# Peptides against a protein of PDB entry 3S8F: the designs that were tried, part 160

Target 1, 157 residues: chain A of PDB entry 3S8F
Amino acid sequence: VLTLFVAVPSLMTAFTVAASLEFAGRLRGGRGLFGWIRALPWDNPAFVAPVLGLLGFIPGGAGGIVNASFTLDYVVHNTAWVPGHFHLQVASLVTLTAMGSLYWLLPNLTGKPISDAQRRLGLAVVWLWFLGMMIMAVGLHWAGLLNVPRRAYIAQV
Target 2, 166 residues: chain B of PDB entry 3S8F
Amino acid sequence: DEHKAHKAILAYEKGWLAFSLAMLFVFIALIAYTLATHTAGVIPAGKLERVDPTTVRQEGPWADPAQAVVQTGPNQYTVYVLAFAFGYQPNPIEVPQGAEIVFKITSPDVIHGFHVEGTNINVEVLPGEVSTVRYTFKRPGEYRIICNQYCGLGHQNMFGTIVVKE

## One batch from the design tools (peptide; made by RFdiffusion4, then SolubleMPNN)

Design b2_p18_7_s1 (from b2_p18_7, 13 letters changed)
Fold by OpenDDE base, seed 1:
Structure b2_p18_7_s1 (fold): chain B 157 residues (1-157), chain C 166 residues (1-166), chain A 18 residues (1-18)
Amino acid sequence: as target 1 above (157 residues)
Amino acid sequence: as target 2 above (166 residues)
Amino acid sequence: SLVEAFLAQMTKLRETLE
């Protein structure tokens, strides 16, 4: 049970970021329990990408707690569950954050803003990436719970 | 104005921190619930048993695959299994249905996996250490052993079979 | 539904692991 306390710093960080998003949304005119979400700049891929990464990181973080648990790890260790966790953490959060960072960095480095077409394309890319990643992650976690082994090309399920 | 903004930020942070703590307790509760209601089949780790991987093939209970299955009591067996690059020994492992089987698994070379399909047997096998798993096969038939830890060029073909006899 | 399918699989898994 003490192992779960390792999640405290990560949770604190994650929800501090969430708090910052809420504050930003409210500064942009959002009101109420959920209105601040709508007020965030969802038209900017530099914003959307890392936020989607954060969203994917939530179940990944929960999975991290599971993986770190002695008793629960017995069930999921070296199954498809583990790569599912990795794809949420690395291929979602890290990758989407990197993608979003490029949408911010390149315009700043070149001194040229992205075109509207590029912006729309960027939004499509990051949303499709997120969707695909979520589908794959759910599939991998599901397969893992069915005891599909990791690092094997066959399974009896 | 800055002070007001600061207070607002702190309020949001406090709220989200409270949520964080709540979620932590939810996770702990879920783990506790799972442990309380789903303990059947969970095999806790025992004492760490060590062996010399350099001699395990030449001497000891793993040396002769023909003597790998040892009856230790009525309807009780110990099976000494080697996971190696790239296979398992003995192969097949023959055990009777309904018997309590204690698998003693080790490796003479690198880390391997020991994943038995259709069962909850899934352990890593480390050279120099003995993995102990207790299981009772209720159904006769063949159970495939899969290596789920990368162990080299032949990893993908590393399989074994447990034959459960009526 | 996906939920029903998941539950069915879990039941099957439970039966298999018994």
Scores: peptide ipSAE 0.024, ipTM 0.798, DockQ to the pose 0.019
Fold by OpenDDE base, seed 3:
Structure b2_p18_7_s1 (fold): chain B 157 residues (1-157), chain C 166 residues (1-166), chain A 18 residues (1-18)
Amino acid sequence: as target 1 above (157 residues)
Amino acid sequence: as target 2 above (166 residues)
Amino acid sequence: SLVEAFLAQMTKLRETLE
């Protein structure tokens, strides 16, 4: 039980970010329970990328609690579940945040805005990346629950 | 206005923080539910048992693969298994169907994995430590042992076999 | 459905590992 208290600061941070997003969306004219989401700048890959990362981080965080559980870890340890977790945490959140940061940083470093074509390409990249990561992550977690080992090229199932 | 903005942000933060606490309890509840309904196959950690990895091949119960399977009761066996670069000893491991098998697994060299397909047997094997796993094979046949911990250039080909006899 | 398939596999796995 005490080990799970590690999740408290993490959840506080995560939902503080969510609060910031809600505030931003409402400032942009979004109304209602979900209208603020639509009001966010979804046309900017520098914004979309880290947000998609956050979305991927949610199930990954839940998995983190599972992995940190002494009892449940025996079920998932050294199975495909673990790399599934990593791909959500590192290859999704961290990587997409880096991508988003790049989309912001390069225009600022050069002093020139990105072209519309570059913007659209950027959006395509981050959405496709997210989609691929989610498909792979779901597959890995599913396989892990079926006792497929990690670090092995072969499995019975 | 900065003051209004800060106040609004604070209100949203409070709401989301309350939600976060609620979700924490939901996660705990889900874990509890999962444990209550899906505890079959969970292998708990046993007592720490140590062995000298530098001598485990020369003396003791792991030294002779021909003596690795020890009957400890009418329907109970202990199997002393070595995981090494790159294989398992003994190989194959022959055990009777329906018998309670206690695997005592250790390594003379580096960390290996011991993952038995078709079972819930999945443990890391550390040099100097004995991993203990209890399992009863209900079905006869061959069960493949897979190393699921990287142990070197031959890791991907490190397999063993458990033969369950009728 | 995918959910049903998943649940079926989990049930099968549970029965196998019990």
Scores: peptide ipSAE 0.024, ipTM 0.801, DockQ to the pose 0.020
Fold by OpenDDE base, seed 5:
Structure b2_p18_7_s1 (fold): chain B 157 residues (1-157), chain C 166 residues (1-166), chain A 18 residues (1-18)
Amino acid sequence: as target 1 above (157 residues)
Amino acid sequence: as target 2 above (166 residues)
Amino acid sequence: SLVEAFLAQMTKLRETLE
């Protein structure tokens, strides 16, 4: 019940953020249905990181609803599905948001801008993190559906 | 122009609201798909039953592992299982192939898991509560019971076995 | 494809657990 309660405001927030991103993209010269996406500052790890986190949070949020479902939980409870969900929510959204925040905070707090090399490295780190997290998450969810148990070092499959 | 900006934002919000509505249908479809493909994994819940975890080892149907398997009908059995730190009793659990087995599982100490490999049996076992699971083993052999709820230092080694006889 | 493989696994799982 609590999960479903917080799901509503979370969804509202998500789409509000998306609307804000669209607006920002259009202000940056993006046009059309999808042109605003391309116009966003994808060269800035402080932007890319939290956005990728948000993208990872979408399936995670859907999974949260599944986990909170009385009937569907019978399928996924205490399987590898659960840690898959956790990694999308915590290791993707929260972690990437934290990473992105650091890319903005540190330069501003120290008064020293990051170099171009550092920027590029940051982008690489964020994208690789996202990719790895998605692979792991998909694997864990898949394993969970195959009835691989949580908190066990062995599995039949 | 602040007013123009607000108007633009409103337009975008309308679009995203429409998108959100569409996504709701996607989520419903995913739920439907999951239910359709995993119906065999859904185990009906039994009646809520409580026991005293402090006496369950000394008296009652869980007290004697030798009497844990009770035939309740020609092809029906009830198995009274204890999940404890760190194992299961009886162990092994011996049941006949093709019989309807009703597992009555409880714990004398802490919360444990009861996950039977190769089956859809996967329940948590709480002290003071009786978990009821119905299952019919169609294939003979050994089925491993795994604790999938952390229960202490010996959690990783907590296993049981169900032996299904022809 | 990966999707087909996934669906095949789901079918196999369903058959096994039924």
Scores: peptide ipSAE 0.025, ipTM 0.766, DockQ to the pose 0.020
Fold by OpenDDE base, seed 4:
Formats: C-alpha cells, structure tokens, sequence
Structure b2_p18_7_s1 (fold): chain B 157 residues (1-157), chain C 166 residues (1-166), chain A 18 residues (1-18)
C-alpha cells in the first residue's frame, strides 16, 4: 500500500496536464463537463499526437501501478504484459509526443507553415499510429495475462 | 492576463488533483480486491539465500543432478535446479503428483529465467542468488520450462521439462 | 463479446492455475 503512494506524483503530473487542456478548451469556447474537449484543436497534428500519447499513457500508467505491486508483478513479470506496457509508455506517449513536437518544430525551423496536405497526412499518421499501438498493446497485455512468456518464440497458449 | 490565467488553471488543477487522488484509491481498491479474491496465486517472498556461482557446479546440492531431488518429508521434496547457458539441470525434473515441491534455483553463469508453463512458477535466476519457489503439481504430465530472460545466443532454445508422475 | 471472451479466458486461466 505504501509503495502504491509513489504513484501520487505521477498522477498529479498527468492530471495537471489534463487541467491545462481543460483550460485551453474552455478558452476556445468549450462549455460544460465535456464540451471543452471538442473545442480543442483536433485539426492540428502537433496537438493531436501528444494528446493521443497521453491517452495511451493512461492504461500504461495503470499497468505501471500493477507492475510496481510486488504481488501482482509476480503474475505479469517477464510475460508479454511487459512489452505491452513498454509500447504504451515509450512507443505511445514518448513517440507520439516526439512526433507532435516535430509538427510544431519543423515549420518554425524552416519558417514555412505546413501545407494542408501535410497537415492531413500528419493527422492520419498519428491516428493510425495510435490505433495500431492500442491494438498491439491490448493484445500483448491479454497474452501476458494468459502467461505468454516474454522473449520466447513458443508458448503453451 | 497571465495572472488571471494562472488562477484559472489552479482552479482546474484542484479538481483534477482530487480526481487523481480518487483514481489512486480506485487502483488501490482494485489491487486489494484482486488480492482478496485471488490469494492462492500469490507466493510470498522468501529470505535471500546466496551461493558462490563459481563453485556451485563442483560442490553442494546443485553439483549432482542425480541427487537434485531430495525428499524432505512425507510428500515433500526439494529440487535443486541449475539454470545455465543454455539449459536446465536436472532435465527432466521428475516429481510425484500431489507432493509439495520446493524449487531452489540458481545459475552458474548469467541471469536466466525459470518459467514453467501451466503453472504460476515464474522467477528470474541470478548468479549468486537462490530463487525459492513452492508448488504442488495437481495434474500429472509434462511441464515445459522456458527461459524468459535474455541470456545469450542460445536463449531462444533454452528449455527444460518437469515430469509429474502419478 | 470481446470483453466476455476475455473474462472467460481469465476464468479458465484461474481455474487452470489453481
């Protein structure tokens, strides 16, 4: 129980970011409990990518709590669960944030805005990446719970 | 203007902080529920036991695979297992059905895994340390041991077998 | 259905590992 309280700073950080998003959405005219979400700039891959990363990070973070639990880690350690967790944390949050950062940085470095075609392509890339990552992550976590070992080409199930 | 924005953000942060704390307790509750309903799957950690990996093959209970299975009591056995590059000894490990088996596993070389399919036995094996796992095989048959920790070029082919006799 | 399948597999796994 005490070990799980280590999750407090991480959760605080995550939801502080969410608070910033809510503020931004409300400044953009969003109202109500969820209306601020729709008001966010979903047409900008520089915004969408890191937000999708955050969304992927939620189940990954929950899994992190599981992995940090001594008793539960015994169940999932060195199973396919672990790669599933990594892909959510690194290949989702970190990678998508990096992608989003590039969509902002490159136009600034070149002094030229991205074309509409590039913007649409960027949106497609980040959404497809997110979708694929979620499918893979769910599969890996599922397999892990079925005791499929990590780093093995063969499994009982 | 910036000051006003900061105050507004703080208001939202308070709400999300509360939500964060709530979620924390939800996760704790879920873990507690899991432990309460599925305690049979939890193996308590044992004491740290150390061995010399440079001599474990020459002397001690791991030295002779033919003497690796030791009866310690009625329907109780201790099995001294070595995980090495690239296999396990003894192989196969033969134990009776229904007996309480204490596996004591160590490595003479590098870190390995000891994952027994069909069971909840899944531990890392470190040179210089002894991993202790208790298990009772209720079903006879063959159980495959898989190395799930990278240990070198032959890692993918590192397997063992536990044979549970009726 | 997918959720149900998952839960069914988890139940089966638990029974197997007991």
Amino acid sequence: as target 1 above (157 residues)
Amino acid sequence: as target 2 above (166 residues)
Amino acid sequence: SLVEAFLAQMTKLRETLE
Scores: peptide ipSAE 0.026, ipTM 0.799, DockQ to the pose 0.020

Design b2_p18_7_s2 (from b2_p18_7, 12 letters changed)
Fold by OpenDDE base, seed 5:
Structure b2_p18_7_s2 (fold): chain B 157 residues (1-157), chain C 166 residues (1-166), chain A 18 residues (1-18)
Amino acid sequence: as target 1 above (157 residues)
Amino acid sequence: as target 2 above (166 residues)
Amino acid sequence: ALAEAFAAVMAELRRALE
């Protein structure tokens, strides 16, 4: 009940952020239904990190609804599905947001902008992290659906 | 200028909110469809049954492993299982192939898991509560019981066996 | 692509419920 109760506000929040991104992209010269996405500052790790986190959060959020469903939870509960969900929510959204925050915060605190090399490294780190999280999350969800148990070192699959 | 910007933001916000609502309905529809068409594999929740975890080992149907498997009818059995730190009782659990088995599982100590490999049996076992699961083993052989709820130092080695006889 | 991914996941869930 609690999860479903907060699901709607959470979705509203997520899509208001998306609205802000669209507005920003259009201000930067983006046109059309999707052209605004390309216009966003993808060269800035402080931007890319939390956005990738949000992207990972989408399937995680959908999974949250599944986990909160009485009948569907029976299928996935205490299987590898659950840690897959966790890694999408915590290890992707929260962690990437934190990483992105650092790319903004540290330059502002020190008064020194990041070098171009540091910027490129930051982008690499964020994208690689996202890729790794997606691979692991897909694997864990898949394993969970194949009845691989959570908190066990063995499985029949 | 601020007014124009506000209106523009509001327009995009409304669009995305509409999309959000649409997606919500899609998700609900998908869940509803799944539940409506594929419920055969879901083990229904049973009546809440309580037991005293402090005495369950000394008296009652869980006290004697030799009497844990009770035939309740033609091709019907009830198995009284204890999940404890760190194992299952009885072990092995011997049941006939094709029989309807009602597992009544409880714990004398802490929360454990009861996950039977090769089946959809997967329940948490709480001290003071009885978990009831119905299952019919169609294939003979050995089925491993795995604890999938952390219960202490021996958690990773906590296994049981169900032997299904022809 | 996202819709297809969701559909695939739901298909697997349906299978698991059988």
Scores: peptide ipSAE 0.014, ipTM 0.748, DockQ to the pose 0.031
Fold by OpenDDE base, seed 4:
Structure b2_p18_7_s2 (fold): chain B 157 residues (1-157), chain C 166 residues (1-166), chain A 18 residues (1-18)
Amino acid sequence: as target 1 above (157 residues)
Amino acid sequence: as target 2 above (166 residues)
Amino acid sequence: ALAEAFAAVMAELRRALE
């Protein structure tokens, strides 16, 4: 039970970012409990990518708590569940944040804004990446719960 | 302007931190619930038992595969298993159906896995430590042991078998 | 409700991993 307190810094960080998003949305005219979400710049891949990463990070973070749990880790340890967790944390959050960073950094460094076509393509890329990662992650977690082992090419399910 | 922004962000942070703490306690409650209702026959971790990996093959209960299965009581057995590069001993492991089996698993070389298909037996095997898992096989047949911890070039082919006899 | 859902999942896991 005490192991769950290790999650405190991570949760604090995650929800601090959420707080920043709420602030930004409200500055952009969003009102109400959820209206600020709609007001965020969803037309900018530099914004959308890391936000989608955060969305993937939510179940990944929850999984981290599971993995840190003594009793629950026994169920999921060294199963396909673990790669599922990694893909949410690294291949979703970190990777999408990197993608978003590029969409901001390159135009900034070169002094040349991205074209509208490039912007739309960027949006498509990050959304498709997110979708694919979610499908794969769900599959890996599901397989893990079915006791499919990690690091094995065969399994009895 | 920056000062105003900082104050506003702080207000939102307080709310989200409160939510974070609430969620933390929800997870703690769920873990507590799991502990309170845990009725699985498997104890994932008990008292830490140590062994010398450099001598485990020569002396002690793991030294002779022919004597690896020890009856400790009526319908109770202890099985001393070695996971090594690249296999298990004894292999096969023969145990009676319906008997309470205590597996004592260790490694003489590197870290391995001990994952028994069709069961909830899944432990890491560390040199110098003894992994203990208790299980009762309800169904007769063959159960494959899979190494799910990378242990070298032969890792992917490292398998064992448990034969449960009627 | 969340606890009940969790219990249901755990029960299913126990069954599946027997």
Scores: peptide ipSAE 0.010, ipTM 0.768, DockQ to the pose 0.024
Fold by OpenDDE base, seed 2:
Structure b2_p18_7_s2 (fold): chain B 157 residues (1-157), chain C 166 residues (1-166), chain A 18 residues (1-18)
Amino acid sequence: as target 1 above (157 residues)
Amino acid sequence: as target 2 above (166 residues)
Amino acid sequence: ALAEAFAAVMAELRRALE
């Protein structure tokens, strides 16, 4: 119940962020229903990281509603599903946002921009992190649905 | 110009909020569908029953593991199970195949898990409360009980066995 | 209002499972 209470304002916030991204993309010359996405600064790891975090947060948020539903929680509670959920939330959204923040913060504090090599490396790190996290999360959710328990080193399956 | 920009932002926000509401209804509908079809295998919760964890080992139906399995009907049994640091009693739990089994599970010490592999039995066991789970084993054999709630240094080794007899 | 609606639905589900 408490999770559902927080879910509503969280969704509102998330979609407000999406609205801001659309506005920014259109200001950058993007047109059409999806053209604004391409116009966003995908060459900047400080931008890409948080956005990928948001993308990971979508299935995680949906899972949060499932976990909060006690009837469905009978299926997923204390299974690998739960770690799958918070790896999306913490290790994806929070971690990627932190990474992105560093790519902005450090150059700003030092007064020195990152080199092109550092920028490209940063993009690689962020994308690889996201990919790995999505693979792990899908695996954990799948295992959870197969009744693999959390906090156990063995399972029947 | 600032006013124009503000108006544009509001328009986008309205659109995305409408989308968010639509998605919310989709999620609710999905949950409702899952519940309506009963494909999730939801275990009904029993009535809240409380016990004294300090005396549960000495008095009451959990006190004697040899008497933990009680026949309540022609093909119905109640099994009084203790989850403790670090194991289960009785161990093994012996029940007949095809019988309706009501597990009454409690703990004398800390919170434990009661996860039966190969089944949808998966509940937390709280000291002072009785967890009630109803299940019918259709296949004979051994079913392992796993603790999936951290309960101390021996948590990883806390296992039990249910033996289903033909 | 939405929060209250969610709470009501959850309460009903709980009742149905008791």
Scores: peptide ipSAE 0.000, ipTM 0.731, DockQ to the pose 0.021
Fold by OpenDDE base, seed 3:
Structure b2_p18_7_s2 (fold): chain B 157 residues (1-157), chain C 166 residues (1-166), chain A 18 residues (1-18)
Amino acid sequence: as target 1 above (157 residues)
Amino acid sequence: as target 2 above (166 residues)
Amino acid sequence: ALAEAFAAVMAELRRALE
């Protein structure tokens, strides 16, 4: 029970970030319940990448609660579920944030803006990465629930 | 206007707090669903049982693989299993169908996994500790034991077999 | 449809890993 209290500040942080995004979207002219989302700079890979990372991190966080739960962890521990969790947390959020950071950092370091072609390529990269990661993560979690073992090249199911 | 800004902030906070609460219930529901569908036969943690990994091969119930399977009741057995680099002892483990089997698993060397295909048996095996798993095999046949914890160069080939006899 | 696609992938994975 005490361990799960760690989720409270994490959720508070997550929703604060979300609130910041809403505020930003509304500052950019977004209106209504969801209009602020459309107003966000989805044409900028430096923005899209970390946001997609955040989206992947949400189910990963839910999985974190599962993994930290004594009885539930017994079901998923050392199965493909665990790598699935990892790929949502590290290979999605962390990696996409790093990728997005480069799209900001490189132009800043060189003093030259990225070309439109580079921007479009960047968008393609981060969206494809996210898509691939989500497919992989869903597969791994599903396999884990089917008792596919971690760190084994063979499985009964 | 500070007043307008304050109202806007409060509205955002209320909205996201409501969402937070909703998500809390979603998580609870997911946990409940998982418990209902996937936790059949979960073995709770018992008291910590310790063993000396340096002597476990020489003395005690794990020392002789020929005596690893001990009948403790009319339809109950205890099986003393060693997970080592890189295999299991005894191998195969022979047990009767329908009997309640208590596996007592430990390691003389490094951490290993004990994952039995076709079952919900999946535990880590730590040197110095005894892992206890209770299971009843309802179907005769062979059940493969897989090491799902990296244990060295031969990890990928570390398999065992449980043979369930009619 | 998406669920069915994933189910198919999982079935193939099972076959490949057996």
Scores: peptide ipSAE 0.021, ipTM 0.769, DockQ to the pose 0.018; fails the geometry check

